# Peptides against a protein of PDB entry 2Q3Z, part 54

Target 1, 272 residues: chain A of PDB entry 2Q3Z
Amino acid sequence: YVLTQQGFIYQGSAKFIKNIPWNFGQFEDGILDICLILLDVNPKFLKNAGRDCSRRSSPVYVGRVVSGMVNCNDDQGVLLGRWDNNYGDGVSPMSWIGSVDILRRWKNHGCQRVKYGQCWVFAAVACTVLRCLGIPTRVVTNYNSAHDQNSNLLIEYFRNEFGEIQGDKSEMIWNFHCWVESWMTRPDLQPGYEGWQALDPTPQEKSEGTYCCGPVPVRAIKEGDLSTKYDAPFVFAEVNADVVDWIQQDDGSVHKSINRSLIVGLKISTKS
Target 2, 254 residues: chain A of PDB entry 2Q3Z as posed
Amino acid sequence: YVLTQQGFIYQGSAKFIKNIPWNFGQFQDGILDICLILLDVNPKFLKNAGRDCSRRSSPVYVGRVGSGMVNCNDDQGVLLGRWDNNYGDGVSPMSWIGSVDILRRWKNHGCQRVKYGQCWVFAAVACTVLRCLGIPTRVVTNYNSAHDSNLLIEYFRNSEMIWNFHCWVESWMTRPDLQPGYEGWQALDPTPQEKSEGTYCCGPVPVRAIKEGDLSTKYDAPFVFAEVNADVVDWIQKSINRSLIVGLKISTKS

## One batch from the design tools (peptide; made by RFdiffusion4, then SolubleMPNN)

Design b2_p13_1_s4 (from b2_p13_1, 5 letters changed)
Fold by OpenDDE base, seed 4:
Structure b2_p13_1_s4 (fold): chain B 272 residues (1-272), chain A 13 residues (1-13)
Amino acid sequence: as target 1 above (272 residues)
Amino acid sequence: SASLQLPIGVPEP
């Protein structure tokens, strides 16, 4: 989880699992230096360098910083996400084959955001950075991954009598989503939450005002401890949200149907 | 060969 530079990232769908090769390249020339630059341009460093530096020995702190800095939301982060298939002014997310080129582009262009990433790109870059910083990290793929936007642990669809989805369709389930899990102790939590911690660098929801997510103990998610920092409800929802279909009739009546045919969350953890 | 991340039910381009 630290030494492997080449691996695979799982993609596709729950029914049709695919993978791509990925060069994490954490030991390639200059990559560690770029990771250090990433830390030195983070908002917390810019606000108070001494405080930020004093906390860099904490993988909890560093993990959270990296989660925020891999995306360019709110800061001078690495990647700009885009999902609308309009990539003409950058690089298609599907074109990347490794983290090294992304990080080098970012640094070489004065820490200008790299266009473009999607979940696996964010996750892979985060994995590289965290590994560079000595934090054992793996990419995780979750199929049928929920994106809960209102923190109710539900994915709600509104349909008319014809079954057509109504509204803005903000609540969604991804065919797949990728994030990372990092191994660390959690001295900031009660005993027993050491081990794998979920971190999500894809800008989905804000955590404490910044597009970052985690670290949250995988154990906490498994046990349903949603009070555990950071962002337990969001990560829990990614793998456990209930899907609710609301059927709206012409008379204004609403019927609730729980779609049991759709199971949220099929998580695959990589070995490299 | 990489897959786009898409909402379920949205076809890949």
Scores: peptide ipSAE 0.058, ipTM 0.731, DockQ to the pose 0.612
Fold by OpenDDE base, seed 5:
Structure b2_p13_1_s4 (fold): chain B 272 residues (1-272), chain A 13 residues (1-13)
Amino acid sequence: as target 1 above (272 residues)
Amino acid sequence: SASLQLPIGVPEP
C-alpha cells in the first residue's frame, strides 16, 4: 500500500466492471517535493504556517488536508473536476495513465489547477500523495454510489403522475465513484477506530467549509456510527443510502413508487 | 479503456 507504484483502478458499472492500469509513481523523481509543495500551499499553512507544520505528524490532519488539496475548489488544489464530456480546453479525464504527470503539470504551471479530473483521477492523485507521505493508502471503487446532498441518507426522486421526473436531479447516484482508504490510528476518537479510514478528494460536499471529506473510520461506517469524525453521514450515504421514488399527484399528495429500488453501493477495495 | 463517471439514469416508469 505504500511501496506499490503500479496498480489498477476499477471503473464501469456494477454489471460491467472494468479496470484501468494506473501509475501512482509515489517514488518517482520530484514527487515527494511536489507533495510538500501541496502541503505548503494549503489554506491552513497560508493562515498559520507554524500551526500547520506542527500538525503534519498527524495522518488524520494530513489526510484531511490532502483530501481538500487534491481538488482545486477553495484553494490552489491540483485538479478541476468536469463531467459534461467537454474537455477540449484541457485533458480528458480518460487520458490520464498515472498521477505523476498530473502532479508535475500542477507544479510546473505554478500550482494552477489541472484540467480535468473525475472521481478516479482525484482518488488516484490522493493515493499517490498519501503514499508519498508514508500513509498506507488504497483506491476504492463503489458502484451505484450515492451522492446525498441534504444529509437525510436518502436519494429521492420526484415524479409527476405521468412518471416524468420533476426538476433537476438534485440528488444522484453515480454508476461508480472512487475515493481512498488510508490506514491510520485515530487518537482523536475512542479506542477501536484505528485501521482503514475513508477519504474522498472529489469535490462533492463541503466539510467544515471546505470541499474535503474524512478521514472517517471504515468501521464506523460499517457499524452505522454516524457521529464519528469526519463526515460519517456523507460517506455512509455513499454506500448505504436508500433510494426513494416519489410520485406527486396534482393535489400535492405523494406516494412511494412500487418500482424496484436501485441498490446503492457495491464497494471494491484494491489489494495492492 | 477508461470509463467516464456518469449519473445513473432513473429507471423509466
Scores: peptide ipSAE 0.405, ipTM 0.854, DockQ to the pose 0.449
Fold by OpenDDE base, seed 1:
Structure b2_p13_1_s4 (fold): chain B 272 residues (1-272), chain A 13 residues (1-13)
Amino acid sequence: as target 1 above (272 residues)
Amino acid sequence: SASLQLPIGVPEP
């Protein structure tokens, strides 16, 4: 999880699982230096360099910083996300074959955001950076992955009396979503939450004002301990959200219906 | 080739 430079990332759908080869390249020339630059341009360093540097021995702190800095939201981060299939002014997310080219482009262009990424690109770059920094990390793929926007652990759809979905779907389920899991102790939590921690660098929701996510113990998610920092409800929802249809009647009444045809969450962790 | 990340369509009742 630290030494492996080449691996696979799972994609596709639950019914049709695909994978792509990926070069993480954490030991390639100059990559560690780029990772250090990433830390040195993070908002916490710019605000108070001494405090930031003093906390870099904590994988909890570093993991959270990296999850925020892999995306370019709120900071001088690495990647700009795009999902509308319009990539003419950049590089298609589907064209990347490794993290090294992305990180080198970012550095060589004065830490300008690289266009473009999707979830597996964000996850893979985060994996590279965390491995460079000595944190055992793997890419995780979750099929039928939920994006809960209002922290109620539900994916909610509004329907008319005929069952037709009304308006834009703000909350959604991805065919797949990728993030990373990193191995670390959690001295900031009660005993028993050491081990794999979920971190999500794809800019989906803000955590404490920044587009970042985690670390949160995988154990906490499994046990439903949503009080566990960081971002347990969001990560829990990615893998466990229920789908609810709010059926609106002409009289103004609303009926709640559980949509059992949409099953959220099928997580696959990589072995390397 | 890499697959595009897409939202899942919701089936009609």
Scores: peptide ipSAE 0.129, ipTM 0.754, DockQ to the pose 0.421
Fold by OpenDDE base, seed 2:
Structure b2_p13_1_s4 (fold): chain B 272 residues (1-272), chain A 13 residues (1-13)
Amino acid sequence: as target 1 above (272 residues)
Amino acid sequence: SASLQLPIGVPEP
């Protein structure tokens, strides 16, 4: 998980699982230096360098920083996400074959955000950075991955009597979503939560004011302990949200559809 | 080649 530089990332859909090869390249020339630059341009360092540096021995702290810095939201982070299929002013997310070129581009352009990424690109870059920093990390893919925006652990759709979707459609389910799991102890938590921790660098929701997510113990998610740091409800919802399809009648009454066809979550962890 | 991350849409009624 630290030494492997090449691997596969799972993509596609739950019904049609695919994978792509990826070069993480954490030991290629200059990559460690770029990872250190990433730490040195993070908002916490800029605010208080001494405090930030004093906490870099904690994989919990570093993991959270990396989660935030892999995306360019709210900081000088690495990647700009884009999902509208308009990539003409940058590099298509599908064109990347590894993390090295992305990180080099970011550094070489004065820590300017690289265009563009989607979930697996964010996850893969985070994986590279965390591995560089000595944190065992793997990319995870979750099919039918929920994006819960209101922390109610539900994905809710509203329809009229004709089945037409109403509202802004803000809540969604991805065909697939990628994040990372990193192995670390959790001295900041009660005993038993050491091991794999989920971190999600894709800018989906803000955590404590920054687009970052985790680390949260995979065990906590599995056991439904949503009180544990960090962002347990969000990560839980990604893999376990219930889908509610509401039918709204003309009289204003609302009832649940009996359709149970959509199941959120099918997580695949990589071996490398 | 990589596949795009896409919303799966809304379940059929």
Scores: peptide ipSAE 0.395, ipTM 0.877, DockQ to the pose 0.421

Design b2_p13_2_s1 (from b2_p13_2, 5 letters changed)
Fold by OpenDDE base, seed 1:
Structure b2_p13_2_s1 (fold): chain B 272 residues (1-272), chain A 13 residues (1-13, ends at bonding distance)
Amino acid sequence: as target 1 above (272 residues)
Amino acid sequence: DPLLQYPIGSEPP
């Protein structure tokens, strides 16, 4: 989880699982230096360098910083996400074969955001950075991954009397989503939450004002301990959200229906 | 492209 430089990332759908080879390249020339630059341009360092540096011994702190800095939202982060299939002014997310080129482009262009990434690109770059910093990390793929926007652990669809979805889908389920899991102790939590921690560098929701996510103990998600920092409800919903249809009737009443045909969450953890 | 992310219920790009 620290020493492997090449691996596979799972993509596609639950019914049609695919994988691609990925070069994480954490030991390639200059990559560690770029990871250190990433830390040195983070908002917390710019605000108070001494405080930031003093906290870099904590994988909890570093993991959270990295999850925020891999995306370019709110800071001088690495990647700009795009999902509308219009990549003509950059690089298609599908064109990347490793983290090294992305990180080098970012650094060589004065820490300008690299266009473009989707979830697996964000996750893979985060994995590279965290491994460089000595944190055991793996990429995780979750099929039928929910994005809960209102923290109610539900994916809600509004439907007309005929069952047709109405309006824009504010909440949604991805065919797949990738994030990382990092191995660390959690001295900031009650005993028993050491081990794999979920971190999500894809900009989905703000956590404490920044597009970052985690670390949250995988154990806490499995046990349904949503009080556990950071971002337990959001990560829980990614893998466990229920789907609800709000069906408007002719009389103006709304009926709540549990959608059992849409099953959220099929998580695959990789060895590399 | 079926390897890209898309909302389920939508056609794959």
Scores: peptide ipSAE 0.453, ipTM 0.915, DockQ to the pose 0.568; fails the geometry check
Fold by OpenDDE base, seed 3:
Formats: structure tokens, sequence, C-alpha cells
Structure b2_p13_2_s1 (fold): chain B 272 residues (1-272), chain A 13 residues (1-13, ends at bonding distance)
């Protein structure tokens, strides 16, 4: 996981699984230096350099920092996300073939955010950075991936009497979503949570005030231990949320209906 | 483009 520079990222849909080749390039010239710059411009370093540096021996700490810094939300992070198919003022997410060009662009433009990324781009860059820092990491794809906004483990659609979705559509299900899993011990948790930890660098929800996510033990998600830091409910919902339709009638009454046609979660991990 | 992210139930770009 640390040594491989070439890989595949899975995309598409649950019914039509596709993949693209990706050059992670963690050993290419200057990439490690860029990863170190990424650490040195993170908000925690800027606030207290000594404290930040003292914690960089912890893959838990570093993983959380990287998940926040791969996106440009609230900091000098690497990538700006965009999902509206309007990429004319930047680079289409589909144009990227590896992490190296993205990281070099970011650094060469004074740590200015790179336009644009979607989930696999965020995940791939995070994977590169974490591998550079010696943390075994893989990209994970989850088909029918839920975005739970209010941490209730549900995707809730509000519908009118005609079945049309009303209001904010912030809670939704992606055709696919990518994040990373990193191998680390969890001395900050109860025994048994060592191993793969989920980290999500795509800016979806804030964690402790920053657009970051994880690390959370994959085991905790599998076992439903939602008390486990970090962000267990959110990651759990990505792969396990139930879908509920709230149907409003003309008389103002609301009917709750479980939507069994929308099945959340089909996770695929890369083999090596 | 079918490789882009989109909300399920929407038309793929």
Amino acid sequence: as target 1 above (272 residues)
Amino acid sequence: DPLLQYPIGSEPP
C-alpha cells in the first residue's frame, strides 16, 4: 500500500462499475516536500507549531490533518470541489490522471487551491500524501453513498403529495463516493480498533469545526460502535443509512414511508 | 459523464 505508485480508482455506479488508472506518485521528485509543506500550512501548525510538530508522530493526528488539508475549505488546502458540471475556469475533475500534477500545481501557485476535484480526486490526493508520510493507505469506493447532514443515520426526503422532493436536498445519496482507509494503531481508543481507519477528505460535513473526517476504525463502523472517534455516525451513515420519505399531504399531515428501493452502501476496497 | 459524481435519481452527466 505504501510502495505502489500506480493503481486503479473505482467509479461509476453499483450497476456499472468502472475504474480509471491513477498515478499516486508518492515517490516522485519533490512530492514528499510538498506533503511537508501541506503540514506546515495547516491551521494547527499556524496556531501552535511546536504542539503540531510534537503530534506528527501520531498517524491518527496526521491523518486527521491531511483529511482537512486535502480540501481547501477553511484553510489553505489543496483542492476545491465542484459538482455542477461547470469547470470552465479550472480543470475538470475527469482530466486528472494522478496526484502529482495536482500537488505540484498547489505548491507552485503558493498553496492556492486547485480547481477542481470530486471525491476520487480528493481521495487519491489524500492517499498520495498519507503514503508519502509512511502511512499505509488505500482508496475506497462506496456505491450508493449517503450524505447524512443531521447525524440521524437517515437520508430523509421531504415530498409533496405528488411525490416530488421539496426543500433542501443536502441530504442525498451519491452514485459513488471515494475516501481512504489508512492502517494505524489506535492508542487513543479501547483495545481492538487497530487496523484500517476511514478518512474522508471530501468536504461534506464539518468535524470539530473543520471540513475533515476520521480517522474512524473500519471495525467500529462494521460493529456499529458510533461512539468511536472520529465521526463514526457520519461514516456509518455513508454505508448504512436508511432512506425515509416524508410525504406531506394537502391537509398538512405527514406520512412516513421507508424507501426500500434506495439501498445505501456498497463498499469496495482496493486489493493492494 | 458517467464517471462523475451525481445524486442517484438524477441523470448522469
Scores: peptide ipSAE 0.460, ipTM 0.920, DockQ to the pose 0.570; fails the geometry check
Fold by OpenDDE base, seed 4:
Formats: sequence, structure tokens, C-alpha cells
Structure b2_p13_2_s1 (fold): chain B 272 residues (1-272), chain A 13 residues (1-13, ends at bonding distance)
Amino acid sequence: as target 1 above (272 residues)
Amino acid sequence: DPLLQYPIGSEPP
């Protein structure tokens, strides 16, 4: 999880699992230097360099910084996400074959955001950076991955009397979503939460005002301890949200229906 | 493209 430079990332859907080869390239020339630049341009460093540097021995701190800096939201981060199939002014997310080119482009263009990424690109770059910094990290794919926007652990669909989805469709489930898990101790938590920690660099929800996510103990998610920092409810919902259909009738009445056919979450942890 | 992310229930890009 530190030494492997080549791996696979799972994509597709729960019924049609696919994978792509990915070059993480954490030991390629200049990549470590770029990772250090990433730390040196993070908002916390810019605010207080001494304090930021003093915290870099903490994989918890560094992991959280990296999750925020891999995306360009709110900072000079690496990647701009795009999901509308309009990639003409950049590189299609599907075109990337490794993290090295992305990181080099970012650095070589004055830390200008690279266009474009989707979840696996964010995750893969984060994986590279974290590995460079000596943090054992793997990419994780979750099929039928929920994006809970209101922290109620539900995905809610609003439907008319004909079953057609209404509204802005903000609450949704991805066909797949990728993030990373990093191995670290959690001295900031009660004993027992050392081990794999989920970190999500894809800008989905803000955590403490920044588009970042985690680290949160995988154990906490498994056990349903949603009080653990960071972002346990969000990560929990990605893999465990219940789906509810709100069906509005013509008379204005609303019927609540639990969607039992749509199962959120099918997580695959990579070995490389 | 079916390898891109999309909301389930939507047409794959």
C-alpha cells in the first residue's frame, strides 16, 4: 500500500463491474516534491506556516489536508471535478492513466487546477500523494454510492402519482464512487479506532467549511458510531443510506415508501 | 460513457 506504483481502479456499476489500470507513480521523479508543494500551498500553511508544519507528523492532519487539496474547491488544489460530459476545454476524466501526469501538470502550471476529474481520478491522486508522504493508502470503490446532502442518512426521491421523479433530484446515488482508505493511528479518538480511515477527496460536501472528508475510522462506519470525527454520517450514508420514495398524489396527499429494491453500498477495497 | 460517474436512474454517458 506504499510501494506499489501500478494498480487497478474499479468502475462501472454493481451489475457490470469494470476496472482500469492506473499508474500511481509515487516514486517517479519529482512526484514527492510536488506532494510537498501541495502541502505548502494549503490554506492552513498560508494562514500559519509554523503551525501547519508542526502538524505534518500527524497522518490524521495530513490526510485531511490532502483530501481537501486534491480538489481545487476553496483552495489551490489539484483537480477540478466535472460530471456534465463537457470536457472540451480540458482533459476528459476517462483519459487519465495515472496520477503522475496530473500532478506534473498542476505543478508546472503554477498550481493551477487540472481539468478534469471524477471520483476515481480524485481518489487515485490522493492515493499517490498519501503514499508519497508515507501513509499506507488504497483506493476504494463503492457501487450504488449515496450522496446524502442533508445528513439524514436517507436518499429521498420525490415522485408524482405516476412514479416519475420530481424536483431538482439533488439527493442521488452514484453508479459508483471512489475514495481512499489510509492506515493510521487515531490518537485524537478513543482507543480502538486505529487502522483503515476513509478519506474522500471528491468535492461532495463541505466539512468544517472546506470540501474535504475524513479521516473517519472504517470501524466507526461499520459499527455505526457516527459521532467520530471526521464526517462519519456522510461516509456512513455513502455505504448504508436507506432509500425513501415520497409519492405525491393528485389530491396533495403524500405516501412514504421505503425502496427495498435499491441497496446502497457495495464496497470493494483494492489490494494495490 | 458507462465508465463515467452518473446518478443511477439516468442515462449513462
Scores: peptide ipSAE 0.449, ipTM 0.914, DockQ to the pose 0.566; fails the geometry check
Fold by OpenDDE base, seed 5:
Structure b2_p13_2_s1 (fold): chain B 272 residues (1-272), chain A 13 residues (1-13, ends at bonding distance)
Amino acid sequence: as target 1 above (272 residues)
Amino acid sequence: DPLLQYPIGSEPP
């Protein structure tokens, strides 16, 4: 999880699982230096360098910083996300074959955001950075991945009497989503939450005012302990949200229906 | 491209 530089990232859909080879390249020339630059341009360092540096021995702290810095939201982070299939002014997310080129482009252009990434690109870059920093990390793919925006552990659709979804979806389920899991102790939590921690660098929701997510113990998610920091409800919902349809009738009445045809979550963890 | 992310229920790119 630290030494492997080549791997696969899973994409596609639950019914049609695909994978691409990916060069994480954590040991390639200059990559460690770029990872250190990433730390040195993070908002916490810029605000108080001494405090930030004093906390870099904590993989919990570093993981959270990296989660925020892999995306360019709120800071001088690495990647700009785009999902509208219009990538003409940058690089298509599908064009990337490794993290190294992305990180080098970011650094070589004065830490300007690289266009463009989607979830697996964010996850892969985060994986590279965390591995560079000595944190065992793997990419995870979750098919039918929910994005809960209001922290109620539900994906809610509003439908007309014909079952058609009305308006823009405030909440959604991705065909797939990728994040990372990192191995670390959690001295900031009760005993037993050491091990794999979920971190999500794709800018989906703000955590403590910043587009970052985690670390949260995978065990906590599995056991439904949503009180554990960080962002347990959000990560839990990605893999376990229930889908609810609010069906509006002609008379204005609304019927709540549990949608059992949309099953959230099929998580695949990489083996190395 | 079916390897891109898209919301379920939408047309795959």
Scores: peptide ipSAE 0.443, ipTM 0.913, DockQ to the pose 0.565; fails the geometry check

Design b2_p13_2_s2 (from b2_p13_2, 4 letters changed)
Fold by OpenDDE base, seed 4:
Structure b2_p13_2_s2 (fold): chain B 272 residues (1-272), chain A 13 residues (1-13)
Amino acid sequence: as target 1 above (272 residues)
Amino acid sequence: DDLLQYPIGSEPP
């Protein structure tokens, strides 16, 4: 989880699982230096360099910083996400074959955001950075991955009397979503939460005002301890959200229906 | 393209 430079990332759908090879390249020339630059341009360093540097021995702190800095939201981060199939002014997310080119482009262009990424690109770059910094990390793919926007642990669809989805599809389930899990102790938590921690560098929701997510103990998610920092409810929902259909009738009445056909969450942890 | 992310219920890009 630190030494492997080549791996696979799972994509596709729950019914049609696919994978791509990925070069994480954490030991390639200059990559560690770029990772250190990433830390040196993070908002916390810019605010108080001494305090930031003093906390870099904490994988919890560093993991959270990296999750925020891999995306360019709110800072001088690495990647700009795009999901509308308009990539003409940059590089299609599907064109990337490794983290090295992305990181080099970012650094070589004065820490200008690289266009474009989607979840697996964010996750892969985060994986590279965290591995460079000595944190054992793996990419995780979750099929039928929920994006809960209102922190109610539900994905809610609004439907007309004919069953057609209405309104803005604000809440959604992704065909797949990728994030990372990093191995670390959690001295900031009660005993027992050491081990794999979920971190999500894809800018989905803000955590404490920044597009970052985690670290949250995988154990906490599994056990349903949603009070555990950081961002347990959001990560929990990604893998466990229930789906509810709100069916509006012509008379204005609304019927609540639990959608049992759509099962959220099928997580695959990579071995490389 | 099914390798891209898309919301379930939408057409793959």
Scores: peptide ipSAE 0.436, ipTM 0.905, DockQ to the pose 0.575; fails the geometry check
Fold by OpenDDE base, seed 5:
Structure b2_p13_2_s2 (fold): chain B 272 residues (1-272), chain A 13 residues (1-13)
Amino acid sequence: as target 1 above (272 residues)
Amino acid sequence: DDLLQYPIGSEPP
């Protein structure tokens, strides 16, 4: 989880699982230096360098910083996400074969955001950075991954009487989504929450005003302890949201139906 | 392409 530089990232769909080889390259020349630069350009460092540096001994703190800095939202972060299949002014997310080139491009262009990434690219870069900083980390893929936008642990669809989804989907389920899990103690929590912690560097929702997510104990998610910091409800919803169809009739009546045909969450953790 | 993320219910790019 720290020493392995080559691995696989799972993609595709629940029915058609695919994987790609990925070079994490955490020990390649200059990568550690780039990871340190990443820390030194984070908003917390820029606001108060002494305070930020004093907290870098905490993998909880560092993990949260990295999750925010791997995306370029709100800061000088590494990657710009794009999902509209128009990548002509950058690099297609599918073109990347490792984290090293991305990190080098970011650094070499004055910490300018790299175009483009999707979830597995964000996750892979985060994995590289965290491993480089000595935090055991693995990439996780979740198929049928929910994105809860209103914090109600539901994915809600509005349908007409014919079952057609109406309007723009405010909430959605990804065919797959990737994030990372890092091994760390949680002295900031009650005993028993040490171990794997979920961190999500893909800019999906803001946490405390920043596009970051976690760390949250995998155990807390498994046990449904949604009060556990950080971002337990959001991560829980990714793997276990219920899908609700609101069927609107012409008379204005609304019927709630739980959609069991679409099951949220099939998590695969890498063993590398 | 099946390797890209897309919302379920949408056509894959």
Scores: peptide ipSAE 0.416, ipTM 0.898, DockQ to the pose 0.591; fails the geometry check
Fold by OpenDDE base, seed 2:
Structure b2_p13_2_s2 (fold): chain B 272 residues (1-272), chain A 13 residues (1-13)
Amino acid sequence: as target 1 above (272 residues)
Amino acid sequence: DDLLQYPIGSEPP
């Protein structure tokens, strides 16, 4: 979880699980230096360098910073996400074979955002950075991963009388989604929440005003303790959300239907 | 390509 530089990332769908090899490369030349640059350009450092540096001994703090800085939303972060299949002005997310090239490109272009990433790319880069900083980290994949936008633990679809989805489809279930889990103590929480912590660097929802997510104890998610910081409801919903269909009838009435065919969540943790 | 993320119910790119 710290020493391994090569691994696999799971992709595809719940019915057709696939994987790709990935070079995390946390010990390759210059990568640690790039990770330190990442910390030194984060908004908290720019606001108050002394305060930021004083908190870098906390893996909780560093994990949260990294989750925010791996994406370029809100800051000079590493990756720009794109999901519309138009990658001609950059690199296709599928073209990446490791974190090293991404990080080097970012640094070599003056910390300009690298185009493009999707979830596994974000997760893999975060994994590299966290490992560089001495935090045991692994990439995880969740199939049928929910994106709850309104914190109600539901994925809600609006449908016409024929069952066709209407609207902008803002809430959705991904075929798969990747994030990372990092091992750390949680002195900021009640006892018992040490261990694996979920962190999500893919820009999905803002947490305290920044596109970041976690750390949240995996135990808290398993036990349904949604009060634990950070972002427990969001991460919980990714793996446990219920699906509801709001069906509009021809007379204008709306019928609520629980969708039992769409099962959210099938999480796979990597072994290294 | 089925290795890209997409919302379920949509066609893979």
Scores: peptide ipSAE 0.434, ipTM 0.904, DockQ to the pose 0.584; fails the geometry check
Fold by OpenDDE base, seed 3:
Structure b2_p13_2_s2 (fold): chain B 272 residues (1-272), chain A 13 residues (1-13)
Amino acid sequence: as target 1 above (272 residues)
Amino acid sequence: DDLLQYPIGSEPP
């Protein structure tokens, strides 16, 4: 997990699982230095360098910082996400074959955000950075991945009488989503939550005011312990949310219907 | 392209 520089990232759909080769390149020349720059431009460092540096011995702290810094939201982070199929002013997310070029571009352009990424690109870059920093990390793919917007563990679709989705579609299910899992102890939690921790660098929801997610023990998600920091409800929902349709009738009445055709969550972890 | 992310219920790019 630390030593492997090349691997595969799973994509596609639950019915048609595909993968691409990816060069993480954590040992390539200059990459560690770029990872250190990433830490040195994070908002916490800029606010209080001494305090930030004193906490870098904690994989929990570093993981959370990296989660926030891989995306360019709220800071001088690495990647700008885009999902509207308009990539003409940058690089298509599908064009990337490894993390090295992305990180080098970011650094070489004065820590200017790189266009563009989607979930697997964010995850892969985060994986590279975390591995560089000595944190065992793997990319995870979750098919039918939910994005719970309001932390109620549901994906709610509002529909008119004709079944057409109305209003904001930000709460949704992705065909697939990628994040990372990192191995670390959790001295900040009760015993038993050491091991794999989920971190999500794709900017989906804010955590404590910043687009970051985790670390949260994979065990906590598996056991349904939603009180466990960080962001357990969100990560739990990604893999376990129920889907509800709210169907509005012409008379203003609303009917609640459980959507059993949309099954959230099929997580695949990699061995490398 | 099925390698891109898209919302369930939408057509793949």
Scores: peptide ipSAE 0.429, ipTM 0.903, DockQ to the pose 0.589; fails the geometry check

